Peptides against a protein of PDB entry 7Z53. Designs and how they scored, part 38

Target 1, 150 residues: chain A of PDB entry 7Z53
Amino acid sequence: PRIKNQADCIPFFRSCPACPGSNITIRNQINALTSFVDASMVYGSEEPLARNLRNMSNQLGLLAVNQRFQDNGRALLPFDNLHDDPCLLTNRSARIPCFLAGDTRSSEMPELTSMHTLLLREHNRLATELKSLNPRWDGERLYQEARKIV

## One batch from the design tools (peptide; made by RFdiffusion4, then SolubleMPNN)

Design b2_p14_2_s1 (from b2_p14_2, 6 letters changed)
Fold by OpenDDE base, seed 1:
Structure b2_p14_2_s1 (fold): chain B 150 residues (1-150), chain A 14 residues (1-14)
Amino acid sequence: as target 1 above (150 residues)
Amino acid sequence: PIPTTPMPSTLNLE
């Protein structure tokens, strides 16, 4: 760091610049993550939540999906079981609970709900393909490898 | 069967 006085500073490190080929004049950053999209909101940052987001009924390494609803056969986010579910309280006629996701805001922001749903489907797709390619892998291995790819 | 190496991130290819 250029600033020597660290006592009055909050440590903030900027990512290294990356210049792709051609005449791109826009300064980009090197991707230090395994994926472009931060999927931590999908998997959960805490282990208890991460476990609750998984389908533990089999050894397929899948994320849990909604058991009540599907989107034309496609998976939806599972429901949470909050005692004071704000989604149920907001619209009592609909009687739809909040979704369980790595981000508690998933039910509040449709953009997040959509993204989480897409990544849920992608994870399960990847896990399924990985199982086909590696039939000896257990659920933990499949889950972790799919998570790395996402 | 021999385990395959992890594929590159599909999200990075989009």
Scores: peptide ipSAE 0.010, ipTM 0.359, DockQ to the pose 0.026
Fold by OpenDDE base, seed 5:
Structure b2_p14_2_s1 (fold): chain B 150 residues (1-150), chain A 14 residues (1-14)
Amino acid sequence: as target 1 above (150 residues)
Amino acid sequence: PIPTTPMPSTLNLE
């Protein structure tokens, strides 16, 4: 790369071009993620938010999951408890509140919702496996170790 | 104690 000191660089990723046919003049892109999501946003940047994102009812080091809905048996993001919930205002008939996530945009962008959901599931999977491997670890240790691996 | 088996980072696999 032209810039030698890459420590100051912010990485951006773009999908690769694809030309499916010899007579195709339109430059297409291969399938790629349209947005970059930092996994750290799953955990929240502030301690109060980070605590609210955790399942504190046990010592399993899990992130909180939705208590009302699942996706074919898999976890969904928990709902937030907002006084003036914009998601409730957007569709009053559905009465579905906004998701609680480290990124406030998670309920605004379905791509973020999906990514945070996947990372939530991965964290909880890792925490569960770590508990199996290390039965003496408490919830804090499990949470932190799983967070490091994600 | 340290985990008995190493686990890969999810971010590194992307």
Scores: peptide ipSAE 0.010, ipTM 0.403, DockQ to the pose 0.026
Fold by OpenDDE base, seed 2:
Structure b2_p14_2_s1 (fold): chain B 150 residues (1-150), chain A 14 residues (1-14)
Amino acid sequence: as target 1 above (150 residues)
Amino acid sequence: PIPTTPMPSTLNLE
């Protein structure tokens, strides 16, 4: 590899190529998308992470929100608890840790942070509305149904 | 403007 300091690299894994039919000039990739918006970056692709992203203090099916800050009364992503938090290390005076999200890049790119925040808010909105419509649903049902809609 | 996801009426199962 041209870059020898592998410790500083962000690992990217490329999907397998797909060359269907007679198209030998264009290298396609296997399509793993099952929805218009893959919200795995919001909900987490692994169960332990997914649980950490949820508000488990009640049966409202909500995603966890920031406990320190809000945006004009609107929710922000919760903070993570990292041993070597790169966000804290970036600006030691600001003391703002990285956000906890399904995608570790959520704090690296403000655009991703914004999108994750919006989807967080939408999920919680949907869960709240679903609770109103279906008061007998427990938190798991509310969470799953809201997740399906998002 | 940020689009909102519509809620299907069929999800009312109370």
Scores: peptide ipSAE 0.006, ipTM 0.358, DockQ to the pose 0.032
Fold by OpenDDE base, seed 3:
Structure b2_p14_2_s1 (fold): chain B 150 residues (1-150), chain A 14 residues (1-14)
Amino acid sequence: as target 1 above (150 residues)
Amino acid sequence: PIPTTPMPSTLNLE
């Protein structure tokens, strides 16, 4: 190491490089963003919450999506129904309630919101494809199989 | 028909 005074050193670890098969001149890092968030947080750890996160209006095994807003035609997280909604209280001008997700922090950190949104979309995509491939599967089977893949 | 499970196309969790 170039620094001789190791007593003043602070531990810092570099990310490992990604080794793609193609000849790329740019050093890419392993993308840890997708693995950073536990996908299980999308589904909820408690059964009552898990049920509330599901679309129970049909037998398609889908997670519930926002009924008021979409992102250019793509799904967003559903809103929660809190008596004292901290999101409404924090920014009264926006008048947007907190999102409902498996992680209570979903509305606190935009990164988590984005990740939950992506995983929501992926689950629903998978469930839709599974329904197409297996039309006899009920909503529970579709939900569970999609959950296993995510 | 035999059940088929597609792989995700957007996530790389493992």
Scores: peptide ipSAE 0.008, ipTM 0.373, DockQ to the pose 0.026

Design b2_p14_2_s2 (from b2_p14_2, 6 letters changed)
Fold by OpenDDE base, seed 3:
Structure b2_p14_2_s2 (fold): chain B 150 residues (1-150), chain A 14 residues (1-14)
Amino acid sequence: as target 1 above (150 residues)
Amino acid sequence: EIPTTPLPSTRNLI
């Protein structure tokens, strides 16, 4: 084996199987993602996650942003609230939790984090501009229209 | 006002 250290076990879980109601004998995985191009990496593929990603404190249609840190006054991704946060476990000294995004991999690499951050900023920019152009729009419409543009 | 139709919400598939 290419791995010299065989003492450490790396847990690896296989994806859950889909159960097609057909004569299909091939084991397929459940698709947990939306089947269409909808920027689900930003907005999530599930309604509970989508709600958690939104700023529900107002009717501006904004995504939630980090409350502890900013990048030169610019928004960062909000932190996730994981019980066993792998980011906290990996770097205990930094004490920085994983980021919350539509894609669970948002904290895996800085480049990916940057893309999620950029898209979050763009959504919030769009929602803000849409509110300016359409003062009578509610937060849901602002969110959906910004999401449609992204 | 910009007339548009909203996108469907993301659904819980799990």
Scores: peptide ipSAE 0.000, ipTM 0.232, DockQ to the pose 0.027
Fold by OpenDDE base, seed 5:
Structure b2_p14_2_s2 (fold): chain B 150 residues (1-150), chain A 14 residues (1-14)
Amino acid sequence: as target 1 above (150 residues)
Amino acid sequence: EIPTTPLPSTRNLI
């Protein structure tokens, strides 16, 4: 990317360059996000991110949750692992990193954080109920079916 | 048992 200093910014990308085969001098763009209404703000638009958002330690089809904090026993978004984390600059004493979600803006506003947390909880609720109804389903099927409902 | 159809996969951007 053109912007090299990411210490105090959210590296959110929506498009990438398209290289036409013709002598067109104008640089065109393609959508770097999914073209589907697929809740990509929860699940990510890219396969590596989607994998990082999943709990891969078991076959329950769950999204990853925060390992340090809970809300009265309820799941919170996992923390991101940003080299230059802007959330750590907000309150240096609290040392709370940015949250990881399908949308990199998940920590931009408390309202967004709350909505992403709600959708994560709903996915995990659905996957848990689907496992109860379908004990023979593996983690991939549980994840995909919960994702379709969301 | 609920029937399933896989969703489209996430994109792999290079």
Scores: peptide ipSAE 0.000, ipTM 0.230, DockQ to the pose 0.027
Fold by OpenDDE base, seed 4:
Structure b2_p14_2_s2 (fold): chain B 150 residues (1-150), chain A 14 residues (1-14)
Amino acid sequence: as target 1 above (150 residues)
Amino acid sequence: EIPTTPLPSTRNLI
């Protein structure tokens, strides 16, 4: 083995192979996420995460937004609540935690952060518009309908 | 009333 020190190893689990069809020489993995486009990068793939991503303080069907920072009045991604937050560890002076999104990679690069922020804003815009059009809709319906559009 | 079926949450089986 090239690596003699196990401490230098990154624990990595290889995805299960998809069923081999015909003479496909390329090993494909099984999709362990949703089988359809559901914007899981915004909403998460798991119910606990999905709940944490929602603004549960009201019945407007909104996603949670940053409470410390805004972009000219526009929403930003909420911060995550990680015990050992790598964003806090890497830049102790800024004291900016990692962002909470449906995809954990939301803080890996600004481009991802921007896309997740955009989609969060779009969801909240849609939910707000849907509420105006459908005043009788509850927060769950607003959230789900906005999610379907995104 | 359009029945709003919640989108299934897909658990990452990882």
Scores: peptide ipSAE 0.000, ipTM 0.241, DockQ to the pose 0.028
Fold by OpenDDE base, seed 2:
Structure b2_p14_2_s2 (fold): chain B 150 residues (1-150), chain A 14 residues (1-14)
Amino acid sequence: as target 1 above (150 residues)
Amino acid sequence: EIPTTPLPSTRNLI
């Protein structure tokens, strides 16, 4: 690489190419998102990610929240567990990992982080209210009904 | 095309 100073570099990764056939003249990207409107930016597009986004320690149907930080008692997005965390690589002094959300872009800019945080809070609010209204509902039903409303 | 498994729909919970 021509750039020797890695301290001033923002790490970007090139998306995987789609291989529609033998004659690839135009490089297309693979779409890993759900094709339908399902709030996958909050809940993920795949079951493993969806499970990681949930608070599985109880039957309240809540999304997982940050365990280290809060905003005036309000929940923040949980941190991701990336081996080569781009947030840690970009700003080593802050030592703040990237946030985990349904969309991997949740940490690209503060506006996205804020929106994902808001939607996480709203889901958890809804799930909590739904539990109050329907005490017999289990965590899965609470989660899915809150997700339906969001 | 990598098949993405769709998340369960709430329509089946009614």
Scores: peptide ipSAE 0.000, ipTM 0.180, DockQ to the pose 0.035

Design b2_p14_2_s3 (from b2_p14_2, 6 letters changed)
Fold by OpenDDE base, seed 2:
Structure b2_p14_2_s3 (fold): chain B 150 residues (1-150), chain A 14 residues (1-14)
Amino acid sequence: as target 1 above (150 residues)
Amino acid sequence: PIPTTELPSTLNLI
């Protein structure tokens, strides 16, 4: 590699190629993500991930929030628990792990992090308002209805 | 603070 200082590099792994035909000029990749419109970047495309992104300790239909940090009292994305956390590897002194989101790129681009954070807050706001309006709704109903509005 | 105006128009945020 051209960059000798590997400590400043974010490790990237290439996805598996998709070979739909004999076209050798264009290398396609397998897309495992759902559409952007369904906000799967926030909620996750897979059920196990979706559950991990939720606050399952109550029936408020909330997404999980960071337990260590807040932004002036506002929620931040929760941290992931990765074996070889690229965020920890890029800056060992900061010791800030990657954020957990539906899109794995959320910690790689500050713009994505900001957008995901905003959508997290909005979901939780909506779920809270929906609970106020519909006190008998359980956490699953609140979560799904808030997800639909987002 | 993150401005809400940066959200995609496809989102139906209240």
Scores: peptide ipSAE 0.000, ipTM 0.339, DockQ to the pose 0.035
Fold by OpenDDE base, seed 3:
Structure b2_p14_2_s3 (fold): chain B 150 residues (1-150), chain A 14 residues (1-14)
Amino acid sequence: as target 1 above (150 residues)
Amino acid sequence: PIPTTELPSTLNLI
């Protein structure tokens, strides 16, 4: 192997190949930006992570948002709380930690960060509207129903 | 029973 220090390696899995209907000799891959979006990247596939991604300070069924920064009043992904934050180590002058998302790659690929951000905003929008339509729903119901729609 | 209201067109996905 070319890289001797395996401890610094970032696990990366290749995308699944696209199955073209035509006899194309070129291997195509699934484009995650244009294909069906798996919302697991937003909500997390594990229960502890899923809880950490939620705003538990109220009963609005919202996902957690960044508490330090906004994009012209719009929500950004919350920061993670890593002991050895690789994002802080990459650019020490910026002092920006990694984002917390359902996908660990959220801070590794700007495209993923953008998609996660959009779906975060959409979830919170849906949850807010669902609360307006169904005032008696608690935070869990709002969260789950919004998740089903996304 | 928790009342459920139908989603209006304003709740379309972005």
Scores: peptide ipSAE 0.009, ipTM 0.432, DockQ to the pose 0.028
Fold by OpenDDE base, seed 5:
Structure b2_p14_2_s3 (fold): chain B 150 residues (1-150), chain A 14 residues (1-14)
Amino acid sequence: as target 1 above (150 residues)
Amino acid sequence: PIPTTELPSTLNLI
């Protein structure tokens, strides 16, 4: 690379080019990603939010899950507790609140909802496995270690 | 405690 000191570099990458046909002059890119989602957004950027996203009722290091709904037995994102919940206003008949996630857009984009849900499940899976492997770890340790793996 | 490096990261799952 032209820049020798990579410590100051931000690792941006782009999709590879694709030429679907010999007669196409337009350079397309391989759609490698549907969207860019930083896994760190699952945990929240601020401490108060991060705490609200956790299941603090036990020492299992889990993220909070929806208490009303599941997806074929799998966890869904917990609901937020907004005074003026825009999701409730969008469909007043359904009465479904916005999801609580590290990204405020989670309820706006189904793709984000899905990704956050996936990562939520993965975190909780990891935390559960870590608990089985390390029974003496407390909830904070389990949470942090699972977060690092995710 | 067992090292966490023994568990696959999410990056390995993608």
Scores: peptide ipSAE 0.011, ipTM 0.459, DockQ to the pose 0.027
Fold by OpenDDE base, seed 1:
Structure b2_p14_2_s3 (fold): chain B 150 residues (1-150), chain A 14 residues (1-14)
Amino acid sequence: as target 1 above (150 residues)
Amino acid sequence: PIPTTELPSTLNLI
């Protein structure tokens, strides 16, 4: 880190550079994420995160939604519980924490927030419909089948 | 018998 005084800094981490053995002068980054196709930005690429993104209070296979706010009755992303929440540090008056999603950038770009919100809603819609069509499916089956469809 | 139904992929449309 170039900045030594970090007392008032927002804890935003930059990806490490990748150094391929080629003569390419264009900077590349280490890929820490899976492909877009697997929708890991919504579901999480690691099991602990994936569990935190799910609604485990029932057997409906739903993703967790915000418990404080809704968008005119529509679901929003749940809040994360970070020790050093950069969203709280950025705007101390608003007191709105960062959203929790499979991609840590979900609260950094409005485009990502919107996309994740829409896909969250779609997953929950699909899981609800699958429950109606397949009433004997448990929460794990509903979650996995909805995840495959998204 | 347990009913099984499939739905179209939303991701394929995006």
Scores: peptide ipSAE 0.013, ipTM 0.407, DockQ to the pose 0.026

Design b2_p14_2_s4 (from b2_p14_2, 7 letters changed)
Fold by OpenDDE base, seed 5:
Structure b2_p14_2_s4 (fold): chain B 150 residues (1-150), chain A 14 residues (1-14)
Amino acid sequence: as target 1 above (150 residues)
Amino acid sequence: EIPTTELPSTLNLE
């Protein structure tokens, strides 16, 4: 049932109803918190993971990036810190760990890696632009607003 | 280079 007394609750809507067409009787839900696309593959589904994916060293609202490698000055996904890292076990001489992303499969296929890298770059681009447009915004707001746009 | 989306002017509101 819908909350009748709104005085006792803070309204927080996570989804909105959607009817795709006149011939479809199935009621779908659209994400009402952020973008239409579920970007949990970028930001994680759990708070601890989400925090690990963020650059918490400053107030720029950026996602964490690789500290060892860059692509012609462009950011790459950060490395994970797994005890039994399958990427390290695959090629012990290269010593390249698996990438950390919201999706644990980010290192299974180059296509996934590239897509997650692209979305990470886009988030950081958006956060940077938002900071330029809104200098008074703190890191949390920048992160959340960029996340909503992605 | 991969094209990027331009931000709308409404996003500069505090």
Scores: peptide ipSAE 0.000, ipTM 0.182, DockQ to the pose 0.030
Fold by OpenDDE base, seed 3:
Structure b2_p14_2_s4 (fold): chain B 150 residues (1-150), chain A 14 residues (1-14)
Amino acid sequence: as target 1 above (150 residues)
Amino acid sequence: EIPTTELPSTLNLE
């Protein structure tokens, strides 16, 4: 094993099984994702996650951004608040938590992180422009309309 | 049509 310190073990849990009717004997995992193209990788598939991904401090309809780091003034994905954060466990020296995104895999690979970051930026860009075009729109409408475009 | 503008830096949460 690459990880020698057992205290730094990555928690890994098997997916919960779906409980189909009596006609299906094959064990399938429960689907936690939406079944339609809705950019759920950005916005999440559940309401609680979706709310956590939003900037609720104003009525601009923006997604939440990183509070510690920026990329030349550009937004980065916010950090998650996991009790047993695997990112912190795998690299304690970096002290960088996992990123919060609609897709839980956002921190698994840098390429994926980059794509989620790009889409987050695009949403916020769209919401900002929509606000400029429609000053009377509230944060919810801005968020939803930007989401529709993404 | 939505103009292609850069993300304003002021949109970062402080």
Scores: peptide ipSAE 0.000, ipTM 0.153, DockQ to the pose 0.082
Fold by OpenDDE base, seed 2:
Structure b2_p14_2_s4 (fold): chain B 150 residues (1-150), chain A 14 residues (1-14)
Amino acid sequence: as target 1 above (150 residues)
Amino acid sequence: EIPTTELPSTLNLE
């Protein structure tokens, strides 16, 4: 490779190509996101990711939060559990993993991190208030109703 | 199903 210093490089991967037909003169990427507006940037587009984003330890319908850090008592995004975590690879001295969110870009820039953090906090706030208003609702209903409001 | 319960004032942005 032409670039010799790899220590300061941000690893990027090329998207998988879509194969609409035999004529592949134009390379298009596969869309892995939901096609409808469902706040999938917060909740994910696939069930396994959605489950990982949820706090499944109780019936409060909350999203998972960071277990190591808080911002003045306020929740932060949970860390992802990636093999070859690009955040760790990009800045080995900081040793901070990438954040887990519905959008994989949540750690690419501070603005996205902030917005996803805000939406996570808002979801959890809504779910908490909904639980107060509807004590008989289970965690799934709380989660879904909060999700509909977000 | 849309929630029919009125949102409390505490849910408003302050």
Scores: peptide ipSAE 0.000, ipTM 0.194, DockQ to the pose 0.028
Fold by OpenDDE base, seed 4:
Structure b2_p14_2_s4 (fold): chain B 150 residues (1-150), chain A 14 residues (1-14)
Amino acid sequence: as target 1 above (150 residues)
Amino acid sequence: EIPTTELPSTLNLE
């Protein structure tokens, strides 16, 4: 083996192979991206993060939004609360923290930021509309149903 | 029991 030190190894799970077709010599993996979309980039993949992404101040099933800035009245991603916030460290004059999203890369590229913002807005729109249609629904149900649609 | 109302057309994907 090329690597003698196991500490240098990265734990990795090989993807399951797709069904072998005809004379295909190349091993292809099963496409897991098209089978299911969990929108983890919006809602997070872990419960603590998911809770932090939610507006828990009410029972409207909304995602948390920025409290400092808005885009012509439209919601923006909330800021994260990182101890050593790289966004604050890199641009101290702007004093703009990194954004909190299901995907930690939300602040790495404006394109990602915009997409996460869009999906956040869409979720909140859906939750609001669902509330109007179903006034008796609680915040959890509103959140989950909106999440299913996103 | 909480009744479920169908989503209006405006909530459907175009």
Scores: peptide ipSAE 0.000, ipTM 0.175, DockQ to the pose 0.027

Design b2_p14_3_s1 (from b2_p14_3, 8 letters changed)
Fold by OpenDDE base, seed 3:
Order: C-alpha cells, then sequence, then structure tokens
Structure b2_p14_3_s1 (fold): chain B 150 residues (1-150), chain A 14 residues (1-14)
C-alpha cells in the first residue's frame, strides 16, 4: 500500500451488494436506511441501533447522551463502542471515539455532528416537555411521541 | 417543531 504508517490505517470495507446472485447488471449497495422521512439519522433504521441510542436507565423517553463531555452544560452525542474505532485510529493523541447516532456518518464532518447533536437535544427537550404535560406516560410513549414530532 | 408540540398539546386536551 501507498501508506507507510500501517498503525494508523483506517479499516474500510466495501458495502454489501444488493441482491447477490441476481441478474442486475449494475452493482448497487444494499440500502440500509429507511425510505421514509422518519428522522432515521437520529433514531436509526434498525431496532437494535434504536435501542442503543436510547437512555434506558429511566422512563423519560430520552436519547442517550455523552457521559464524558458537555457543551456548556448542553448534551452531546454519546460515544460509540466500535471495535477498531476509526476516530481513535486517526487521532490517537486526542483519544476521542466516534459518536453514536442513527446515521453512522455522524463523525465524518463537524457539520453532521452538529446537526445530529441538535436533533438529539430537540428530542430530549420534547420528551421532557411531554413528560411534564403527561406525567403518567411511560418512557416508551414519551420516546415515540417525541419521535413523531421530530 | 413548536407548532407540532402545540398541536400535540391541543389534541390531548380535547
Amino acid sequence: as target 1 above (150 residues)
Amino acid sequence: MEAELQAAINSQTA
């Protein structure tokens, strides 16, 4: 390879093709995202990811937030727990992991990170307000109703 | 977003 520093190599895997074994002439990747405007960048497109994005320690219907860092008291995206985290690999001195969001690209650009952070904050704001208005709602309903609004 | 929240509030009080 052209890169001499193998210690800082980023693992990069080719996307899986759609419909392997079909007669499709053009190789297309599997669409891993929803086709709906459903804020999947916030909530994920799959149930396991969606669950990991939620704060399951209480019944407030909140999304998980960063436990190490805040922005002047405001929530940041939680860190992912990726094996061979590319964020850790690319900047070993900073030792900052990639962020966990519904969109895996949340750490590729600061602009994306900012938007995901904003939407996470908005969800949690909405869930908090909904809890105030509906004290008897459980965490699942709070989460879903906030999600519907976002 | 504020409009949607208000709509949700209104729908619950009706």
Scores: peptide ipSAE 0.000, ipTM 0.283, DockQ to the pose 0.042
Fold by OpenDDE base, seed 4:
Structure b2_p14_3_s1 (fold): chain B 150 residues (1-150), chain A 14 residues (1-14)
Amino acid sequence: as target 1 above (150 residues)
Amino acid sequence: MEAELQAAINSQTA
């Protein structure tokens, strides 16, 4: 092997193949993150992350938003709570933490940040409208129905 | 509705 020192390697797990039938020419991996296209980049793929992305202070089914900054009155992504926040380390003077989103890459490029912000806003808009249309819906249902639409 | 949303945003506990 070219790499003799395992310390030089990054541990990487190969995905399992999906349903190896007969005459497989192309190896497809099993989707182990979600069962369908569910905008996991917005909502996360795991329950703990999903919970952190939600506004749990009320029953409106909203996603969490930034508490320090707004864009002309419009919501921004909430900040993450990382011990060693690379965004803070990159520019200590700006003191802007990394954003929290379903996709951990949300802070790597402004384009990603903007898309996640847009989808967050859209979710919250949808949840709000759904609440208006269905006043008896609880926060969980509002969240899930908005999520289905996004 | 907008007021409620804004209140929810403002009252969010991080």
Scores: peptide ipSAE 0.016, ipTM 0.515, DockQ to the pose 0.561
Fold by OpenDDE base, seed 5:
Structure b2_p14_3_s1 (fold): chain B 150 residues (1-150), chain A 14 residues (1-14)
Amino acid sequence: as target 1 above (150 residues)
Amino acid sequence: MEAELQAAINSQTA
């Protein structure tokens, strides 16, 4: 149900109704919490995490990237800053921390890590292209528009 | 564009 009285509670929506093309009697739902598509694995579902995933040092709307390692000049997921990092505890010789992503499971499987890395790269590519096309856009708009496309 | 992105990456502080 839609909250009408906003004075008594904080409006919080996780989904929105969507009408199908022909049969409007069936009510479908779309994600209204994170994005048009559920890309919470990239951007997180909470504002503090989302902020930590962003490069806030400039106005280019980019996601944060690894500062220690690159893949032939291409960005990797940034490392998390966990007190008891399970990745460090599991492989003490490699001393590689867990990756920071919207999905905490990003470091559990290489396939997930790869997909999150790909989506991070795609976001940054899109934000860069959008900046080129729209030089007057600020970092927030660039981030949000790239996020909508991803 | 690649240069700008690389510059942005390099400017990020931990």
Scores: peptide ipSAE 0.014, ipTM 0.447, DockQ to the pose 0.594
Fold by OpenDDE base, seed 2:
Structure b2_p14_3_s1 (fold): chain B 150 residues (1-150), chain A 14 residues (1-14)
Amino acid sequence: as target 1 above (150 residues)
Amino acid sequence: MEAELQAAINSQTA
């Protein structure tokens, strides 16, 4: 990476510019997020990310959780699988990868991490309760109904 | 392991 001092800097890169029609005086960025309110910070704005955020090993409609760590028995955000993981680059000694969430900034600050963790837990709680109330619902229905509530 | 994760989270904003 271009950043040499990893002790006090998190490596971020500027977003790609949008192609302007005639105005080149103001640099605009490409919007990579959904424009409507859909809790994309939890579920992602793209189908591949949304799928990676889901627990696809069963039909309970749950979001994926951390497989290495728990918070007193409570779920944490799963780790991402990034080629150049900025969390690993920032703190090489801890060797903790960035968290996977709908919002790529989930690991940028503890407050975001906490909120995304809470929303993940709430989704999974809702999906579990919905399964209890509707035993015949499949995983996709459970996931979507929980998503609508969140 | 939990302590390591918490330390890592805290170190990202220090």
Scores: peptide ipSAE 0.000, ipTM 0.167, DockQ to the pose 0.032

